# Peptides against a protein of PDB entry 7PB4, part 223

Target 1, 105 residues: chain A of PDB entry 7PB4
Amino acid sequence: KMLNIKEYKEKLLSTLGEFLEDHFPLPDRSVKKKKKNIQESSVNLITLHEMLEILINRLFDVPHDPYVKISDSFWPPYVELLLRNGIALRHPEDPTRIRLEAFHQ
Target 2, 218 residues: chain B of PDB entry 7PB4
Amino acid sequence: DALQMAVGYFEKGPIKASQNKDKTLEKHLKTVENVAWKNGLASEEIDILLNIALSGKFGNAVNTRILKCMIPATVISEDSVVKAVSWLCVGKCSGSTKVLFYRWLVAMFDFIDRKEQINLLYGFFFASLQDDALCPYVCHLLYLLTKKENVKPFRVRKLLDLQAKMGMQPHLQALLSLYKFFAPALISVSLPVRKKIYFKNSENLWKTALLAVKQRNR

## One batch from the design tools (peptide; made by RFdiffusion4, then SolubleMPNN)

Design b2_p18_3_s3 (from b2_p18_3, 8 letters changed)
Fold by OpenDDE base, seed 4:
Structure b2_p18_3_s3 (fold): chain B 105 residues (1-105), chain C 218 residues (1-218), chain A 18 residues (1-18)
Amino acid sequence: as target 1 above (105 residues)
Amino acid sequence: as target 2 above (218 residues)
Amino acid sequence: SMAEQMLRLMVEELVELS
């Protein structure tokens, strides 16, 4: 059962990755050029796929503390996307931490 | 060959310079239709054309015609189906195209090479039950996809609620019966023992084509 | 959006399978 779940998880993540690449791609670096003053923090933004992987892995690996700290690599619109759709929850006491929603558990 | 040229046209889109864009489009569309109905399409061709039909690249009439000729020669890739479902979410296709897609998906279900990825979309399909136009076809699809692990209390509640709203529809009853089979403890309501699960097979636009495919693969 | 809804449902299925 556990092997099947892991395999299923991997397959779902793969499918999700393709979906996310098509529908929720990172903004092309070209759009960032016009707003001069925002410190080009050379921070490599992670994909929404990678973000979800982190959140899912944390939920499974550390179920008693499933929260992930929002890093500079987290594109703010992705965080907002996850929160507004009930996919993620913000920590009640620490707004810099988010968790994957438990849904219908 | 003519088919490769036609597929290439749809993939690349209309070249700006052709004065007779509509004639060219019609020519290529007819080529695809003829080959699809006669011989079926390769999995790669279906992958390309199915995505095009649902992407909103062309008008609804063209998309409908493309989708109607998504007939496999042998198999359909599950990846193509997953991609197609993703396009349904973008909202670039019409409601009629969505209905046609679900009808197609049910009709072609046995020709899809794998079901593992499609099963991952169970929740998405289940959510589409709320669409009155999709509901009959989605019920049929779910009937084909449902495993014991998919039968959850919240889904049972949703189905019962839907039945309360829509009445005792044969397609809903079929799905509920399957749910009761997998999880009898979750469904306390006496379901009429329907001996025959009747999904409107009469509306399969591809019946003749599918028979031809089966005959060729024999 | 429908895309966002699909995303939610895909993630939900993943969590439910765990």
Scores: peptide ipSAE 0.538, ipTM 0.529, DockQ to the pose 0.464
Fold by OpenDDE base, seed 1:
Structure b2_p18_3_s3 (fold): chain B 105 residues (1-105), chain C 218 residues (1-218), chain A 18 residues (1-18)
Amino acid sequence: as target 1 above (105 residues)
Amino acid sequence: as target 2 above (218 residues)
Amino acid sequence: SMAEQMLRLMVEELVELS
């Protein structure tokens, strides 16, 4: 039985979520206590899973402008991770915008 | 139960107070080995021990011995396999441990309760073909996992490139033949019709154990 | 890292399915 593409996608998303939680968790806020000077920016960081969802959704919702503006909720190491691995691309004219890489249709 | 104590030891780690940590470790390891080869392990025990073997909690020698005794009494949980693959990504296990894991996965493939989540890891396994040490076993695994939906033009190109690099390996040829079966239009190259698919190391380290498992489940 | 490679592959597959 061809698993419905939708069901497969949902399962893949779930698996991805679990994988990301295990291998790319957000840093526990507890480590920030020792270095005094990092401004307690109260900004809630989003998970890598959430970041990927935003990028994927933007790619499909607005294919002519698939770029997402990097917000303060984007943990910089995640952005670097995505760029380094060719998962995301930086906008050529605006370094504050990134897109999901167009994997060969 | 001696097995429960052994599994608990590996799960909780060595109790600091034991002067003879190595003797205790060996005792528990032997207990697990004896039960696994005699009766097989429950799915829950495999889940715990497989995770431990790949987590890097213990040394390579211990991890290798644990993996060698991951023999099911009945079934292996798919979740255990997914978790195990996740640990392979962290890089805390040795290359030899990775090879052993793939050998184990191929050997135990029929005893895995479900394969839906494992099939989602197809891309990961396919990428592992680039590792020369893993390639034969990964080809065998992919041969077992490949569905028509997995056969894409870019994967065909990668396989052909790999063949160009490594030569006509029997395990690679087997996988390519399967790809041609599912998508003949994507593979224009005439593949020699091998009547027999040969994967290296068909002598499964677990051959005797697997026969025993099949006999018990009958 | 292998984890990063797996991430890329999973994302690629997800995009292909979408």
Scores: peptide ipSAE 0.540, ipTM 0.534, DockQ to the pose 0.500
Fold by OpenDDE base, seed 2:
Structure b2_p18_3_s3 (fold): chain B 105 residues (1-105), chain C 218 residues (1-218), chain A 18 residues (1-18)
Amino acid sequence: as target 1 above (105 residues)
Amino acid sequence: as target 2 above (218 residues)
Amino acid sequence: SMAEQMLRLMVEELVELS
């Protein structure tokens, strides 16, 4: 049963990933070339799909502490997007930590 | 060919230099309509045109005509449907276009190649039940999509609330009956045992075309 | 945006099905 749930979850995540690539892609790295002043932070930004995967996994793996620390790989607009839409919540005492919202719990 | 030129016109938009923009648009639209009804459209053509119809690039009349001729030659890509639904969220299409889209989606459901991504949109479709104009068609769509895993207590409550608001609608009863089948413990209310599931015939607009598609794909 | 709302609903569905 657990294996089936995991496989099903992975399939759903994959499908979501395709959707996110189409509708919420990372900004094209190519456009950044012209504006000199944005510090080329060499930080490899993760996709929204990867971010959601991390948040979902944390929620299920560590339900008593479902918070994920915001890293430099988290594109700020994605964080804002998740927070603004009630998909994620900030930790009440640590704004650098976010969790997936507990939907209908 | 004429179809490629027509699709290209809609994709790229009208070239500013054409003095007779409306005549050109009508010509290309008729080309698409003729091919679609006669032979159906390739999945790639549907992908392009469906997005155009829902993007708000053209007026409602044009969008409606495009959407009405989204008839597959063989299959519709699930990706095209997902993209189309995303455009519904942007709200650039009219209410009538939304209704037509759901009718189209139900009518063409069997021609969609995969359902995995569409199943992820279950919550979105379910939320659309609140729209009175969409409700009958959304119920039909949900009837086609609903799995046991989708039947949750909160959705049952929402459906019952909707029934209280709208009355005992046949399409809503059909969906509730399906929910009761999957999760009888969640629905304590006695549902009338309807032997026949009744949905508004959304296929009527494409009935002839769908028959032709099925005949070609035999 | 409505697209963002759809995203929420999709994520919610994923969590509910997980």
Scores: peptide ipSAE 0.530, ipTM 0.582, DockQ to the pose 0.406; fails the geometry check
Fold by OpenDDE base, seed 5:
Structure b2_p18_3_s3 (fold): chain B 105 residues (1-105), chain C 218 residues (1-218), chain A 18 residues (1-18)
Amino acid sequence: as target 1 above (105 residues)
Amino acid sequence: as target 2 above (218 residues)
Amino acid sequence: SMAEQMLRLMVEELVELS
């Protein structure tokens, strides 16, 4: 059963990959950030694809604690996107942790 | 060749600020139409043009004409269809274009090389049943796509609710009958025994072209 | 957006079918 879920996840994510790249791309690094002192935190941002993969994996691999800690690699707009659309939920006590919505009515 | 130039025009856009943009557009559109209806289009050409038609790059009239000539020479790539569906979600296409797309998808269903990724979009298509304009065509599409694993209690409930709202529509009954076939325990309601499954517009806009495609590929 | 809705629906489908 778990194997089937993983396979389905992979297939779904593969199918969505191009869509996500087209419609939810990471900000172009090439926009010449005018030199304001934003510490070039060379934070390697992950794609929305990767973020979803992490969340889905956590939900199925650790169902009793399905929360993922938001790292600096999580682009804030993606987090907000997921939350706004009810795809993810924040931990009630720790806003730095999010989970995939279970959608189990 | 003329087709490559036409496809290139749609893909890259007008190169020069030609004063006669409309004439050039029409010329290229006619070229695509002529080739598509006569010989069909290669999978690569369909990939490019289908995306363009749904991307909102051109006006609705142009997009409609492009979509109407998405006739394969041999096969349509599943990837092209998935991309097209993604564009539908961006909301840059008209309602009429959406309807046309679903009609096209049903008509061209057998020419799509694979169905695995399309089947993953089952939930998306199912959600589109709520659109009254799309519902007949979506039911037909779902009828073609539905597998046993897709028949879930929540979907049955949604279909029954939809039936309660819309009445006993032939296309909805067809889909429900299929659901009952796969999962009889989920549908306790007696469905009228229909001798023939009926979907609206069984005669698609591409009937003649599709016959020609089938003949060329025998 | 409709794109966002599609994303939700596909994720929901995955979870529901799991």
Scores: peptide ipSAE 0.536, ipTM 0.566, DockQ to the pose 0.427

Design b2_p18_3_s4 (from b2_p18_3, 8 letters changed)
Fold by OpenDDE base, seed 2:
Structure b2_p18_3_s4 (fold): chain B 105 residues (1-105), chain C 218 residues (1-218), chain A 18 residues (1-18)
Amino acid sequence: as target 1 above (105 residues)
Amino acid sequence: as target 2 above (218 residues)
Amino acid sequence: SLAEQTLRLMVEELVELE
């Protein structure tokens, strides 16, 4: 039963990943050349899929403290997107921490 | 071939230099229509054209005509449907286009290769129930998609609220009956026992085309 | 955007199914 749930979750995440790749891709590195001022932060940005996976996993693994610290790998527009759409919430006392919204749980 | 040129035109957009943009558009649209109704379209062609129809790249009249000719030769890719849903009402998507899309989705449901990704869109479809124009078709779609895991208390409440607002419509009754089948404890209301499920789109715009597709794929 | 709304609903559905 647990294995089936895990497999199902993975499948759903995969489907979500495909959707995100299509509609919410990371900015092309090639566009970096023209605008001088984007500090090429040497930091590898994670995909929105990976970000959501982290948030979902944290919610279920540590339900009493479901907050994830925003790292440099978190692309700011993705963070804003999640917050703006009510998918994630900022910690009330620490703006550097976000959680997945519990929705109907 | 003519079809590839037509699809390419819609994908890449009109070449600036063409003085007769409208004539060219009409020519390519007719090409797509003719092939679609005669032979059906390949999954790749549907992928491209369906996305274009819902992206708002062209006007509503053109989008409507494209959508009407989204007839598969064999199968429709689930990915195409997922992509299409993400673009629903982006830009100048008319209400009529949305209705047509849901009608199309129901009509072509059996020709979609997989349903796993579409099932993730259950919440999106369910949210569209509040639109009176979409409600009959969305109920039909949800009837096809609903699994036990989709039957949640909050959705039951929403359906009951909708029933209170709209009355006991046949399409809503069908969906509620399915919900009661999966989760009888969530629905305390007695539902009329209907032997026959009725949906408005039992006769779709593609009836003849669908028969032809089924015959070709036998 | 609609895409963003769709994303929310997909995530919601995912969480609700877990």
Scores: peptide ipSAE 0.542, ipTM 0.456, DockQ to the pose 0.430; fails the geometry check
Fold by OpenDDE base, seed 4:
Structure b2_p18_3_s4 (fold): chain B 105 residues (1-105), chain C 218 residues (1-218), chain A 18 residues (1-18)
Amino acid sequence: as target 1 above (105 residues)
Amino acid sequence: as target 2 above (218 residues)
Amino acid sequence: SLAEQTLRLMVEELVELE
């Protein structure tokens, strides 16, 4: 059962990755040029897939503190997307921390 | 090869320079249709064309025709189905295309090479039960996919709520009966003992094609 | 959006499997 769960997880993550690439791609580097004032922080944005992986891993690795600190690599629209859809929750006292929502047990 | 040219046309899209875009489109579409119904399509061809049919690249009429000819020569890749489902989420296809896709998915279910990734989409399919147009076909699909681990209390509640709303539909009863089989403790309500599981099989658009595929693969 | 709903469902299924 455990092996099957791991395999299913890997397959689901792969499926999710493909889905996210198709429907929630990172903005083209070209769009960043027009808003002058955002400091060209050379910060490499992570994909939504990578963001979800981080959140999922944290939830299971550290269940007593499942919150992940939002780094500069987190694209703000992705954070908002996750929060808006109830996929993630913001820490009640620290707005810079988010957790994956615990769905159905 | 005429089929390769046709698939390439749909993949790359219409070249701007052709004065007779509609004639060219029809020619290539007819080529795909002819090959699909006579011989079936390779998994790679289905991968490309299925994606195109659901992407909204072409009009609804074209998408419908493409989807109707997604007949495998041997197998359909599970990855193609997963990609197709992803397009359903974007909403660039019509409601009729969605219905047709689920009908296709049920009809072609046995020809899909693997089911592991499709099974992971169980929750997505289950959520589509709320669409009245999709509900009969989704129930059929779920009937094919449901494992014991999928039968959760919240899904039972949703099915019962749906039954309360829609009435005792045969396709819902079939799915509920399967749920009761896997988890009898979760379904306290008396379900009518149906001797025959009835899904709208009478509307299988691919019945003749499927028979031909089975015959060729013997 | 439907895409966002699907994303939620996929993540939900993933969490339920673990």
Scores: peptide ipSAE 0.537, ipTM 0.475, DockQ to the pose 0.450
Fold by OpenDDE base, seed 1:
Structure b2_p18_3_s4 (fold): chain B 105 residues (1-105), chain C 218 residues (1-218), chain A 18 residues (1-18)
Amino acid sequence: as target 1 above (105 residues)
Amino acid sequence: as target 2 above (218 residues)
Amino acid sequence: SLAEQTLRLMVEELVELE
């Protein structure tokens, strides 16, 4: 039974990864470098898959503080997407922290 | 209308006050079955009932019967299919229901009004190839959906690995042959030139119904 | 969107398995 659950979990993760690549790819960095002098903080954006992985892991690893701090690597549209769809919740007192929604209904 | 009452029953759920819930359910299910096989169902009715069948609201027996009568009068909305696929991600439907759904999807593929959204689910379907029970039907579906843009090196590798595990299955060979057609440089292995592509006949369950649909739309 | 709904369902399932 446990092997089947692990296998299913792995399959689901793989499926999620493929789904996210197809439906929610990162914008190609080809956004025109408009020359403005703003410090090229070449912040490497993480994929939505990686973001979800971080959120899921935090929920299970630190259940008493399941919130993840939003870094510059978090693409704002992804954050908004997760919040809008009830997948993530913003910390009530700290807007820079989000958690995965506890789907335990 | 008896059909509207039946669909409404499934949508709203069993009314608590019915002394004989099972008889009422059976009555409505038979109504849906009779109309579906005789005339087909409207796209709106399929949308509602397909969602119900995959949501886990009812038992597996009921869900199976509903899926078997998802016969269109004219067309199936792609939105209904996308919603249905979303339910497959939720472990609320049985393995048999999933198989039946993929069989249905292949059988009804030509009656789906649009394919753009379904094509976006390519990766999801491809991942389902790892399920031995689904693999034959998923291969058939992917054969219908695959475009050149879908043929990626990592998918080729996965298909070859699957072939190594399962052997040279006709459905897998068909898909690989299509991949080779679109991207010959990615498939170095010599595939037997099969003159005929063979998939399991998913249409057998709906063969008579599909003939009737084609006759009505003519 | 349908894609967003699917995403939610997939994440929900993942959380339930853990």
Scores: peptide ipSAE 0.544, ipTM 0.458, DockQ to the pose 0.260
Fold by OpenDDE base, seed 3:
Structure b2_p18_3_s4 (fold): chain B 105 residues (1-105), chain C 218 residues (1-218), chain A 18 residues (1-18)
Amino acid sequence: as target 1 above (105 residues)
Amino acid sequence: as target 2 above (218 residues)
Amino acid sequence: SLAEQTLRLMVEELVELE
């Protein structure tokens, strides 16, 4: 039963991913190279879909510590989006950690 | 081909230089409408035009007219429907367009080639039950989509809560009856045995077109 | 935004399937 739920969630996430790609795409890297020396931190940004997948998986896999560390791959606007909409919560003591909101209330 | 030119116009958008933008738009829209109602549209044409209708590229009046003529010659691609639903998430379309889309989706449901991806959108559609304007049509759609695996305790609770709020609506009762059929243990409440499942006839807008499609595919 | 609300509802539904 648990495997079926996980698989189902993954499938749902996959479907959600298609929507997220269309509606919440990552900024095109192609905007104008104005040469300001911003060190192109070559950090590959993950999609919002991938971010949600990580958060959901963490919630289910490690319910006692459902927090995910915000990496450089997390696009800040996505983090803000999730927090603003009550989809995610910051760790009260560690601002670098975020969890999916427990909607079971 | 006049249809190809019309579809191309909607896809590429109006070329800046045309002084008579409205006449050109109307011409192409009429072309699409005429072909759609007479012969139906190819799956590729529906893919393009359905996306345009929900993208917010054009005004509500134009989008409504495009959506009304999304009549298949044979089949509608599931991918087109998934893309269309994605646009609903963005919220660039009007409430009336959303209602029309759900009506269209119900009316054209049998012409969609596959249902696997649409079934994965079950939760999304279910969430839309909270919209009073969409609720009747979403119930109908869910009635068509619901499988045993979709019937969960939390959804039952939500439906019962909705019934408490809205009263015993025929469309909601139909969906609840289906839920009870799949999972009788989850619904302890005696549902009135309605002899006839009644959904608001969403097909009325396309009745003649649907008959024509069925005749062509026979 | 409507998109953001929809996202929340979808995520909520995914979480409730536990």
Scores: peptide ipSAE 0.542, ipTM 0.496, DockQ to the pose 0.343; fails the geometry check

